Peptides against a protein of PDB entry 1MQS. Designs and how they scored, part 45

Target 1, 223 residues: chain A of PDB entry 1MQS
Amino acid sequence: ILKMLFLNKDLNNNDNITTITDDIFNQQEIIWKVLILDIKSTATISSVLRVNDLLKAGITVHSLIKQDRSPLPDVPAIYFVSPTKENIDIIVNDLKSDKYSEFYINFTSSLPRNLLEDLAQQVSITGKSDKIKQVYDQYLDFIVTEPELFSLEISNAYLTLNDPKTTEEEITGLCANIADGLFNTVLTINSIPIIRAAKGGPAEIIAEKLGTKLRDFVINTNS

## One batch from the design tools (peptide; made by RFdiffusion4, then SolubleMPNN)

Design b2_p14_2_s2 (from b2_p14_2, 6 letters changed)
Fold by OpenDDE base, seed 5:
Structure b2_p14_2_s2 (fold): chain B 223 residues (1-223), chain A 14 residues (1-14)
Amino acid sequence: as target 1 above (223 residues)
Amino acid sequence: PPTETLELLPGIPL
């Protein structure tokens, strides 16, 4: 639970909760976050943590997922909720509404594949998958689909993208080719991924292109 | 230079 509250950073678990929170509070700048709970997770959190512990972890506000919540578009949110279709739909609606700046989703129990797929599909349609920073359940740090590792076999991609002599047209063309390759891979695995990329570089360009392709595909398939 | 990383997280069946 503490790991979740600190955005799943490595913590020294040899100390009690109070000592850990005190040490982090004193050593690092506090990232203020909102915590979104349901009835079940509220009971879980209350059994382990005190209100003061939440505050020390940077939780400024906690609310129930089913409650009407004010938008905090510049504040990251941690969801700790049951893996249900209802909660998935609410999270997606919050994402669509730009309710928060970043979404750290932690399910209280195992997320079944069908719900993971539903989440990913809905997120892909929004075009805001970049705001989804984490998806955890009780068993997995990150829920990933296979294959975990593959190659598009594009020669000299890194060199081309980082060579100062490379033209914008060449970069754009390469990014498009990479996005096409990723798109084909996604279609092969028959799963729409949540896409994460570093901002400000070629990865973002590729992510945007891929996202557009996936959205267009979903729209065209559902039409 | 830092490696540009794009991650594809498990998603929805097509």
Scores: peptide ipSAE 0.151, ipTM 0.778, DockQ to the pose 0.358; fails the geometry check
Fold by OpenDDE base, seed 3:
Structure b2_p14_2_s2 (fold): chain B 223 residues (1-223), chain A 14 residues (1-14)
Amino acid sequence: as target 1 above (223 residues)
Amino acid sequence: PPTETLELLPGIPL
């Protein structure tokens, strides 16, 4: 949840909420933003965060998605809502009406492919796809920017994999994290992919790890 | 800079 409030930046989860918010407040300029919730996510947020925590995270206003909301065209918005057709339609309408400057969409549960495609199609029709900065599923560890394009948001992955000073253990660990992200993506697509990777590099390591995870999953679900 | 590429191609439905 805190990660979402900071636009899905990496946070040290070992610290308490107060320490995290204080550190961010001291290190970075606060980006003021609007938080759009539904009934379910409101309960979730209220159980974990205090009003002061939201303020420290830069949340100036929070509202329900179904409520009539005033336009704030110069303010970025974070959506934290259920993945429903109704909510997607509302988000698209908000986009059409230029209610906010940027849209960071976080779904509270698994986003089915058909709804993702529907969202993408509607956004494309508006001609304002550039305002959609993130589409994130809380059960996934990747961010979707387009239906066929996603990011695992792993910082300095290229540098880590190509630095000769990086240890084999570090590379293996990073590859494992990437494989986990890809695995979650595969489950969302609901199809076992054919994996193609170049030999002799990190891609092969990732492919092997992913393949093992997929095989184990298939065996466990069919058993 | 050399890019490491991994491709996920359509496969078998879960």
Scores: peptide ipSAE 0.152, ipTM 0.777, DockQ to the pose 0.347
Fold by OpenDDE base, seed 4:
Structure b2_p14_2_s2 (fold): chain B 223 residues (1-223), chain A 14 residues (1-14)
Amino acid sequence: as target 1 above (223 residues)
Amino acid sequence: PPTETLELLPGIPL
């Protein structure tokens, strides 16, 4: 739960809640967030955390997902809710309405594949997938769709990307090749994916390139 | 080994 409140950053598991919150409060700039709950998760949070803990975690306000909530377009939101169609629809509606700046979605239990697909499809239609920063359930650090595994057969990609001697040009070139491969794969599966990548690394570069290719393709095919 | 992860979530059918 604390990990969730701190946007799934690594926390020292050996420390008490109070110690963790105090340390983070003192050492890091507080990122103020909205916490969106349902009835079940409210009980869970209340059983584990005190109001002061939420405040120290940067939770400015908490609300029920079914409640009318004022837009806070400059504030990130943490959802901690049951994996239901209703909640997914509400989240997507919140996304459409620019209710918050960023969306960190944590499901209280396992998210079924069909609901994950529904979420992804609806998010893709909004064109605002970039605002979805995280999707978790209680078992997965990041809900990746049960991976359809494929290989681009690119030799030494890991070594190239992690070798400090690799030039920016080489990295960019490799990322372009990967993006091309992914693009071709996407076309093969006949679906435009939602793309998620960690910031500050090659994955982000690839994501940007792939996103551009996909957008261009959609524009060109629909014109 | 350290992995760079890019995630492709299900999207809209083409």
Scores: peptide ipSAE 0.135, ipTM 0.773, DockQ to the pose 0.356; fails the geometry check
Fold by OpenDDE base, seed 1:
Structure b2_p14_2_s2 (fold): chain B 223 residues (1-223), chain A 14 residues (1-14)
Amino acid sequence: as target 1 above (223 residues)
Amino acid sequence: PPTETLELLPGIPL
């Protein structure tokens, strides 16, 4: 939850909420943002965080997704809501209306493939996919721009994989991260994909890693 | 064009 509130920046998990918020407050300028919740997520947030914690995390306003909200076009928004068609439609409408400057979408549980496709389709039609910075659910860390297409939003992945100066260890590490992201995506889709990869490059490494993860998962789930 | 491509195609339901 704290990671979400700080736009999914890597936080040291060993620190308590107060220490993390204090460290961020002391080291970085607080980015003020809006938090959009539903009834279920409100209960979740309330169970873990105090009002003061939200303020320290830079949450200036929090509201229910179904409530009428004033536009804040210069303020980023964090959505933490159930993965429903209704919520997706509201988010897309907010996107269309330029309700906020940036959209960080966090679903409270796994986003089904059909809803993922619906979200991607609607976003693509708006032409404002650039405003969606993150999409998360129980498993995924990605952005969606169009149906059947998503991005793990790994900075400079292409450059790193294609730079002759990149070490094998760096490549292997990056490939592992990509494979993890893909694996999580597969779990959300609830289908074991057929994997096709170009041979002799990073794609093959990723495919092998992903294949291993999927096999292990299937074996463990069926045992 | 990306020199390396990986495709995930519809497969078997989990």
Scores: peptide ipSAE 0.142, ipTM 0.770, DockQ to the pose 0.368

Design b2_p14_2_s3 (from b2_p14_2, 8 letters changed)
Fold by OpenDDE base, seed 2:
Structure b2_p14_2_s3 (fold): chain B 223 residues (1-223), chain A 14 residues (1-14)
Amino acid sequence: as target 1 above (223 residues)
Amino acid sequence: VPTEVLELLPGIPI
């Protein structure tokens, strides 16, 4: 949750929520954001975070996705909502109306492929895909900044990568699988992306593995 | 020239 509120930036996992929020507040300029929830995610947020925690995370306003919301075209929005057709349609409508400056979409559970494809298609039609900065679900460990959304459909990836009981070997193995999936996806896009990853975690491992695969592929294709 | 950026971000801790 906290990571989502900080636009999925790397947080030092060893610190209490209060310490993390205080450190970020003291070290970085707070980016003020709108938080858009549904009934389910409201319960989740309320169980973990206090109102003061939201403020420290830069949440100026929070509202329900189904509520009539005022446009804030200069303010980035974080969506944390259930992966439903209804919510996707609302997000797309908000995008069409330029309701916010940027869209950071986080689904509360796994986004089914059909809904991911629907989201991607609708966003593509709007011509405003550049405003969508992130799309996450509980199992997505990566974002493509382009309008083409894909899922590797790796079950429990997040849980495995974040479980302190997971061995380095298991993490390395999972990262390899993720990198393979990403590689296959990149090949279908017919372009080589610039890879950005946070340092010191599984994302770096994935990035390194993916980078190696892409380099090897390019070398083999140009020979 | 790569025109696309793939950002690898850690998942959202619930």
Scores: peptide ipSAE 0.067, ipTM 0.603, DockQ to the pose 0.057; fails the geometry check
Fold by OpenDDE base, seed 1:
Structure b2_p14_2_s3 (fold): chain B 223 residues (1-223), chain A 14 residues (1-14)
Amino acid sequence: as target 1 above (223 residues)
Amino acid sequence: VPTEVLELLPGIPI
């Protein structure tokens, strides 16, 4: 919980909440942020942290996700909420409306694959994915983290791939371009990644193309 | 040996 409140910075786990908050308060400029909760996470936070602890962690305002909230476009927000379709839709709506400057999303339990895909789809459509700085759940250190996030600078890729008017040739061409971009990115890394993709969509096509490129590269480099 | 996972998610802006 404390790690989440400090935007998942590495904290020395050996210190109690008070020592950690005091050290950060004394050594670093406090980043003021909004905390968005649901009923369940409110109970969780209240069981572990006092109001004063939240203030020391830089939480200026905390509110329920379903409450009407005033826009604070220059203030970062931490979401700590249940992984539900309803909460995802609200977060995306907040993103669309520029409710906050940055979004740090922490789900209280495991985020199902279908909901992760839904979140990603909706965020992609907004064109504001750069504001999503972190996505975590109960079991993953991170789903999405800014240092691990990159862009191929392809505008409207998702829309083009999902438009029924797009031809098979156009889809294939775009998937090839994406695979080329990913390939170039992978070459900057000192290892070949395991590629995971959803079945039955453009991601599978891209994964196959990228896999082929990587295999060919490995064969040619080892020769 | 792959040390990292690249996950291609629909809707993640590539």
Scores: peptide ipSAE 0.083, ipTM 0.646, DockQ to the pose 0.085; fails the geometry check
Fold by OpenDDE base, seed 3:
Structure b2_p14_2_s3 (fold): chain B 223 residues (1-223), chain A 14 residues (1-14)
Amino acid sequence: as target 1 above (223 residues)
Amino acid sequence: VPTEVLELLPGIPI
């Protein structure tokens, strides 16, 4: 929980809450932020932290996700909420309305793949994906972090891949373009990444194409 | 051993 309140930075967990908050308060400039909760997460937070602990963590205001909240467009927000379709829709609406400057999303439990895809799709449609700085759940190290988020700037990629009228040739061509973009991105990295993709869709096609390109590159570089 | 992971999610624009 404290790690989340400090934007998922590494904290020394061997110290008590008071020592951690005091050390951070004294050493670093406090980033003031809003904490968005649901009923379930409110109970969790209240069981572990005191109001003073939240303040020392830089939480200026906390609110329920379902409450009407005033826009604070210059203030970053931490969401700590259940992984539900309803909460995702609210977060996306908050994003659309520029309710906060930055969005740090933490789900209280594992985010199902279908909901992750839904979140990603909706965020993409808004054109404001850059405001999503982090997405975590309690079972994953991370889903999305700002330093790991990038765009290939391919217009209508999602729509094209999901339109039943799109031809196989168009899909294949688009997947090739995406794979080329990813390949170029990987070349800027000091190591070859492990590629993971869901089976049975465009992601698998892209992964296969990218994998081939990377293998060919390694072979050619070692020759 | 690669330390980086690139995860491709269906429907997620990259």
Scores: peptide ipSAE 0.074, ipTM 0.631, DockQ to the pose 0.072; fails the geometry check
Fold by OpenDDE base, seed 5:
Structure b2_p14_2_s3 (fold): chain B 223 residues (1-223), chain A 14 residues (1-14)
Amino acid sequence: as target 1 above (223 residues)
Amino acid sequence: VPTEVLELLPGIPI
C-alpha cells in the first residue's frame, strides 16, 4: 500500500515511514495526490494507515469513487479500487473529463483479462492514454470482514520494520509494542488464537513475544 | 481449544 501511495516507486525499503515520510517531506518535494477508494479498499486502507499517514504520503484528499469529486486537473490521482466494470467505467469517465493530471490505477485484487482489455479499449478511444501512468493489481486479498479486522493504530510500523536505517533496538521495541497490542486484542476477544508467522522477519519476533505473553498470562491466571 | 488463527504476515508493501 505505501508503495502504491508513492506511485509504486522503489521505496528504499530502508527508511521508516516516519523517516521516509520525513526524509521525503524534508528532502523530496512532496507530490500531492488524490486517493480514490471504494468501500472495500477504504476498509483496507483504514486498517493499515491513519489519516496522518496518508497526509505524510502526500495524499491531500481521499474520496469514494462513486462520490461526486471536484476536478483537480493539475493533481495526480491514485485509484485503489475493486476490479469491476463499474469502477473501470468511472475511471474512464474521469479520464475523459480530465478530472486529474495523471492516473495511477491500482486494483485491490486480480483484474480479469476481459476487464483489462475493456479498460485498454475504452482508454484507447479517449485518446488520453498518456495520462494513465500505471495499472497494477495489488493482490490484497484483504478479506476485510469488518468483524475480524482490527488495527493497532501504530503509525509507520511497516516502514520502520523495513527501513534498513532502523536500528535493531528500534525494531525490537516496535515488535514489543505490536505484541502488546495484539495481546490486548486477544484478551478482549476472550480467546487464545493459534499464532502463525513467517520465519526470519519481524513477524517471527512479534509471534514469539506474543506467545510468551499469552503463556505467562495463562500460567498466572491458573495459579 | 483455539478457535481462531492469528496470522502475522510480512506487511505487503502497502
Scores: peptide ipSAE 0.067, ipTM 0.626, DockQ to the pose 0.109; fails the geometry check

Design b2_p14_2_s4 (from b2_p14_2, 6 letters changed)
Fold by OpenDDE base, seed 1:
Structure b2_p14_2_s4 (fold): chain B 223 residues (1-223), chain A 14 residues (1-14)
Amino acid sequence: as target 1 above (223 residues)
Amino acid sequence: MPTEELELLPGTPI
């Protein structure tokens, strides 16, 4: 998160959030930015950072992407939002209207190829591609509740997985979503876990899917 | 890399 708020610059310090923000605040000219969020990313950020931490990171204003936002044509914007067609269309509209000076786009999870192509096409049509400075997948689609506890915030996951009326397709789909969330979490902590799961149930399906994703990622990163 | 364990248990808050 902090790296994103500092425009994905490498933060060399293994220091705590407070030390990093204080050092940057004291040593560098603060570039004031707008932070644009959706409901999901708001929960993610709020679980880790306080309003004061955002201020120290140079975030002067934070707003929901769907809210009416005043133009700040001289201020750069950081978008941290879900990879959806709706959010892409809003970002492009903000670009068309010159709502901000620069656009730093961060998706909470992997942007599908079709949506990336749509974004690229729409941006190209605007003639304002030079204002888009960054596009990143951040893999930050979870909430940190406690130091050793996180949530994917998947509603009714337990009920769905344990209801005998739930179809195999529904279970498999939910297990895929859980595996994606876990994958994002694992990438964020920068550690490859040993996965333990009970056999013969949804946990095994999740473990297999997650294991495959992690193996594929390691192979692709080392190639 | 430190090897962490991720245990998937029924009823674990995911």
Scores: peptide ipSAE 0.050, ipTM 0.525, DockQ to the pose 0.078
Fold by OpenDDE base, seed 4:
Structure b2_p14_2_s4 (fold): chain B 223 residues (1-223), chain A 14 residues (1-14)
Amino acid sequence: as target 1 above (223 residues)
Amino acid sequence: MPTEELELLPGTPI
């Protein structure tokens, strides 16, 4: 999150959030930015950062993407939003209207290729691609309740996984979603965990899916 | 470095 707020610059990982923000605040000219969120990303940010932390990161204004936002044509914007067609269309409309000076787009999870292509196409049509400074998949689709505790905020996950009436398809789908959330979380920790799961149930399915995703990621990043 | 272990247990609140 902080890295994103600092336009994905490398931060020294060994410091507390307060130390990082204070050090950056003291050492670098603060680039004042707008932070554009959706409901989901608002929950994510709010779980980790205080309003004062946002301010220290140079966030002067934060707003919901669906809100009517005043133009700030001289101010760069950080989008941290879900990878949806709706959000893409809003971002593109904001680009068309010159709502901000620069656009730093961060998706909470992996942007599907079709949506990336749609974004690219729409941006290209605007002729304002130069204002798009970066597009990132942040893999931050979780709520942090405590420094070492997070939630994927998947409704009824426990019930769905344990209800005998749940179909195999529903279980498999949910396991995929959980694996995606865990994958995103693991990427933020910057360590590859040993995955341990009980055999013969949803946990194994999740572990296999997660393991595959992690392996694929490692292969693709080392290539 | 202690390898982080992610244990996935059925019935654990996710």
Scores: peptide ipSAE 0.062, ipTM 0.545, DockQ to the pose 0.077
Fold by OpenDDE base, seed 5:
Structure b2_p14_2_s4 (fold): chain B 223 residues (1-223), chain A 14 residues (1-14)
Amino acid sequence: as target 1 above (223 residues)
Amino acid sequence: MPTEELELLPGTPI
């Protein structure tokens, strides 16, 4: 998160959030930025940062992507939003309208290829691709409640997985979403866990999906 | 590095 707020520059300090923000605030010229969030990413940010931390990171204003936002054509914007068609269309519209000076786009999870292609195509049509400075997948699609506890904020997951009326397709779909959330969490902690799951249920499905994602990631990162 | 273990338990709130 902090790296994103500092435009994905390498932060040399392995210190706590407060020390990092204080050091950067004191040592560097503060680049004032707008932070654009969605509902999900707002919860993520709020779980780990205080308003004062955002200010120390140079965030002058934070707003929801779907809210009416005043143009700040001289101010760079950080988007931290879900990888959806709707959010892409809004970002492109903001680009078209010169709403901000620069666009630093961060998706909360992996952007599907089709959506990346759509983004690229729409941006190309605007003729303003030079304003898009960064596009990142941040893999931050989770809520931190405590240092060793997180939530994927998936409503009714337990009920859905245990309701005998739930279809196999619904279970499989939910297991995929859980695996995606776990994958994002694992990438954030920069550690590859040993996965253990009970056999013959949703846990196994999740473990297999997650294991595949992690293996694919490791292969692609080491290649 | 400490080996982290992720245990997926049926019926555990995620």
Scores: peptide ipSAE 0.058, ipTM 0.536, DockQ to the pose 0.086
Fold by OpenDDE base, seed 3:
Structure b2_p14_2_s4 (fold): chain B 223 residues (1-223), chain A 14 residues (1-14)
Amino acid sequence: as target 1 above (223 residues)
Amino acid sequence: MPTEELELLPGTPI
């Protein structure tokens, strides 16, 4: 999150959020930015950062993407939103209207190729592609509830996994979704965890899927 | 319940 707020520049400090924000605030000229969120990303940011942390990161204003926002044509904008067609269309409309000076786009999870192609096509039609400075997948699709506890905010997951009426396809699909969320979380920790799961249930399915994703990622990053 | 531990090979970077 902090890296994103500093326009995805490398932060050399592994200290707590307060120390990082204080060090950067004291050492560098703050670039004032607007932060555009959706409901989901608002929950993610609010679980980790305080309002004062946003201010120290140079966030002067934050707003929901679906809200009517006043033009600030001289101010750069950070988008941190879900990878949806609706959000892409709004970003492109904001680009068309010259709502901000620069656009730093961050998706909360992996942007599907079809949506990336749609974004690229729409941006090309505007003739304003030079205003889009970054497009990143942040893999921040979780909420931190406590220092050692997080939630994927998957509604009815426990019920679905334990209802005898749930189909194998539904269980497998949900386990895949959970594994994706866990994978995204692991990428933020910057270490490979030991995965422990009970045998003979959904936990084993999730562990196997997660293990496969981690192995595939390691292979692809070392190539 | 029996637990299984899944671990990548030592030295595998992220």
Scores: peptide ipSAE 0.043, ipTM 0.434, DockQ to the pose 0.219

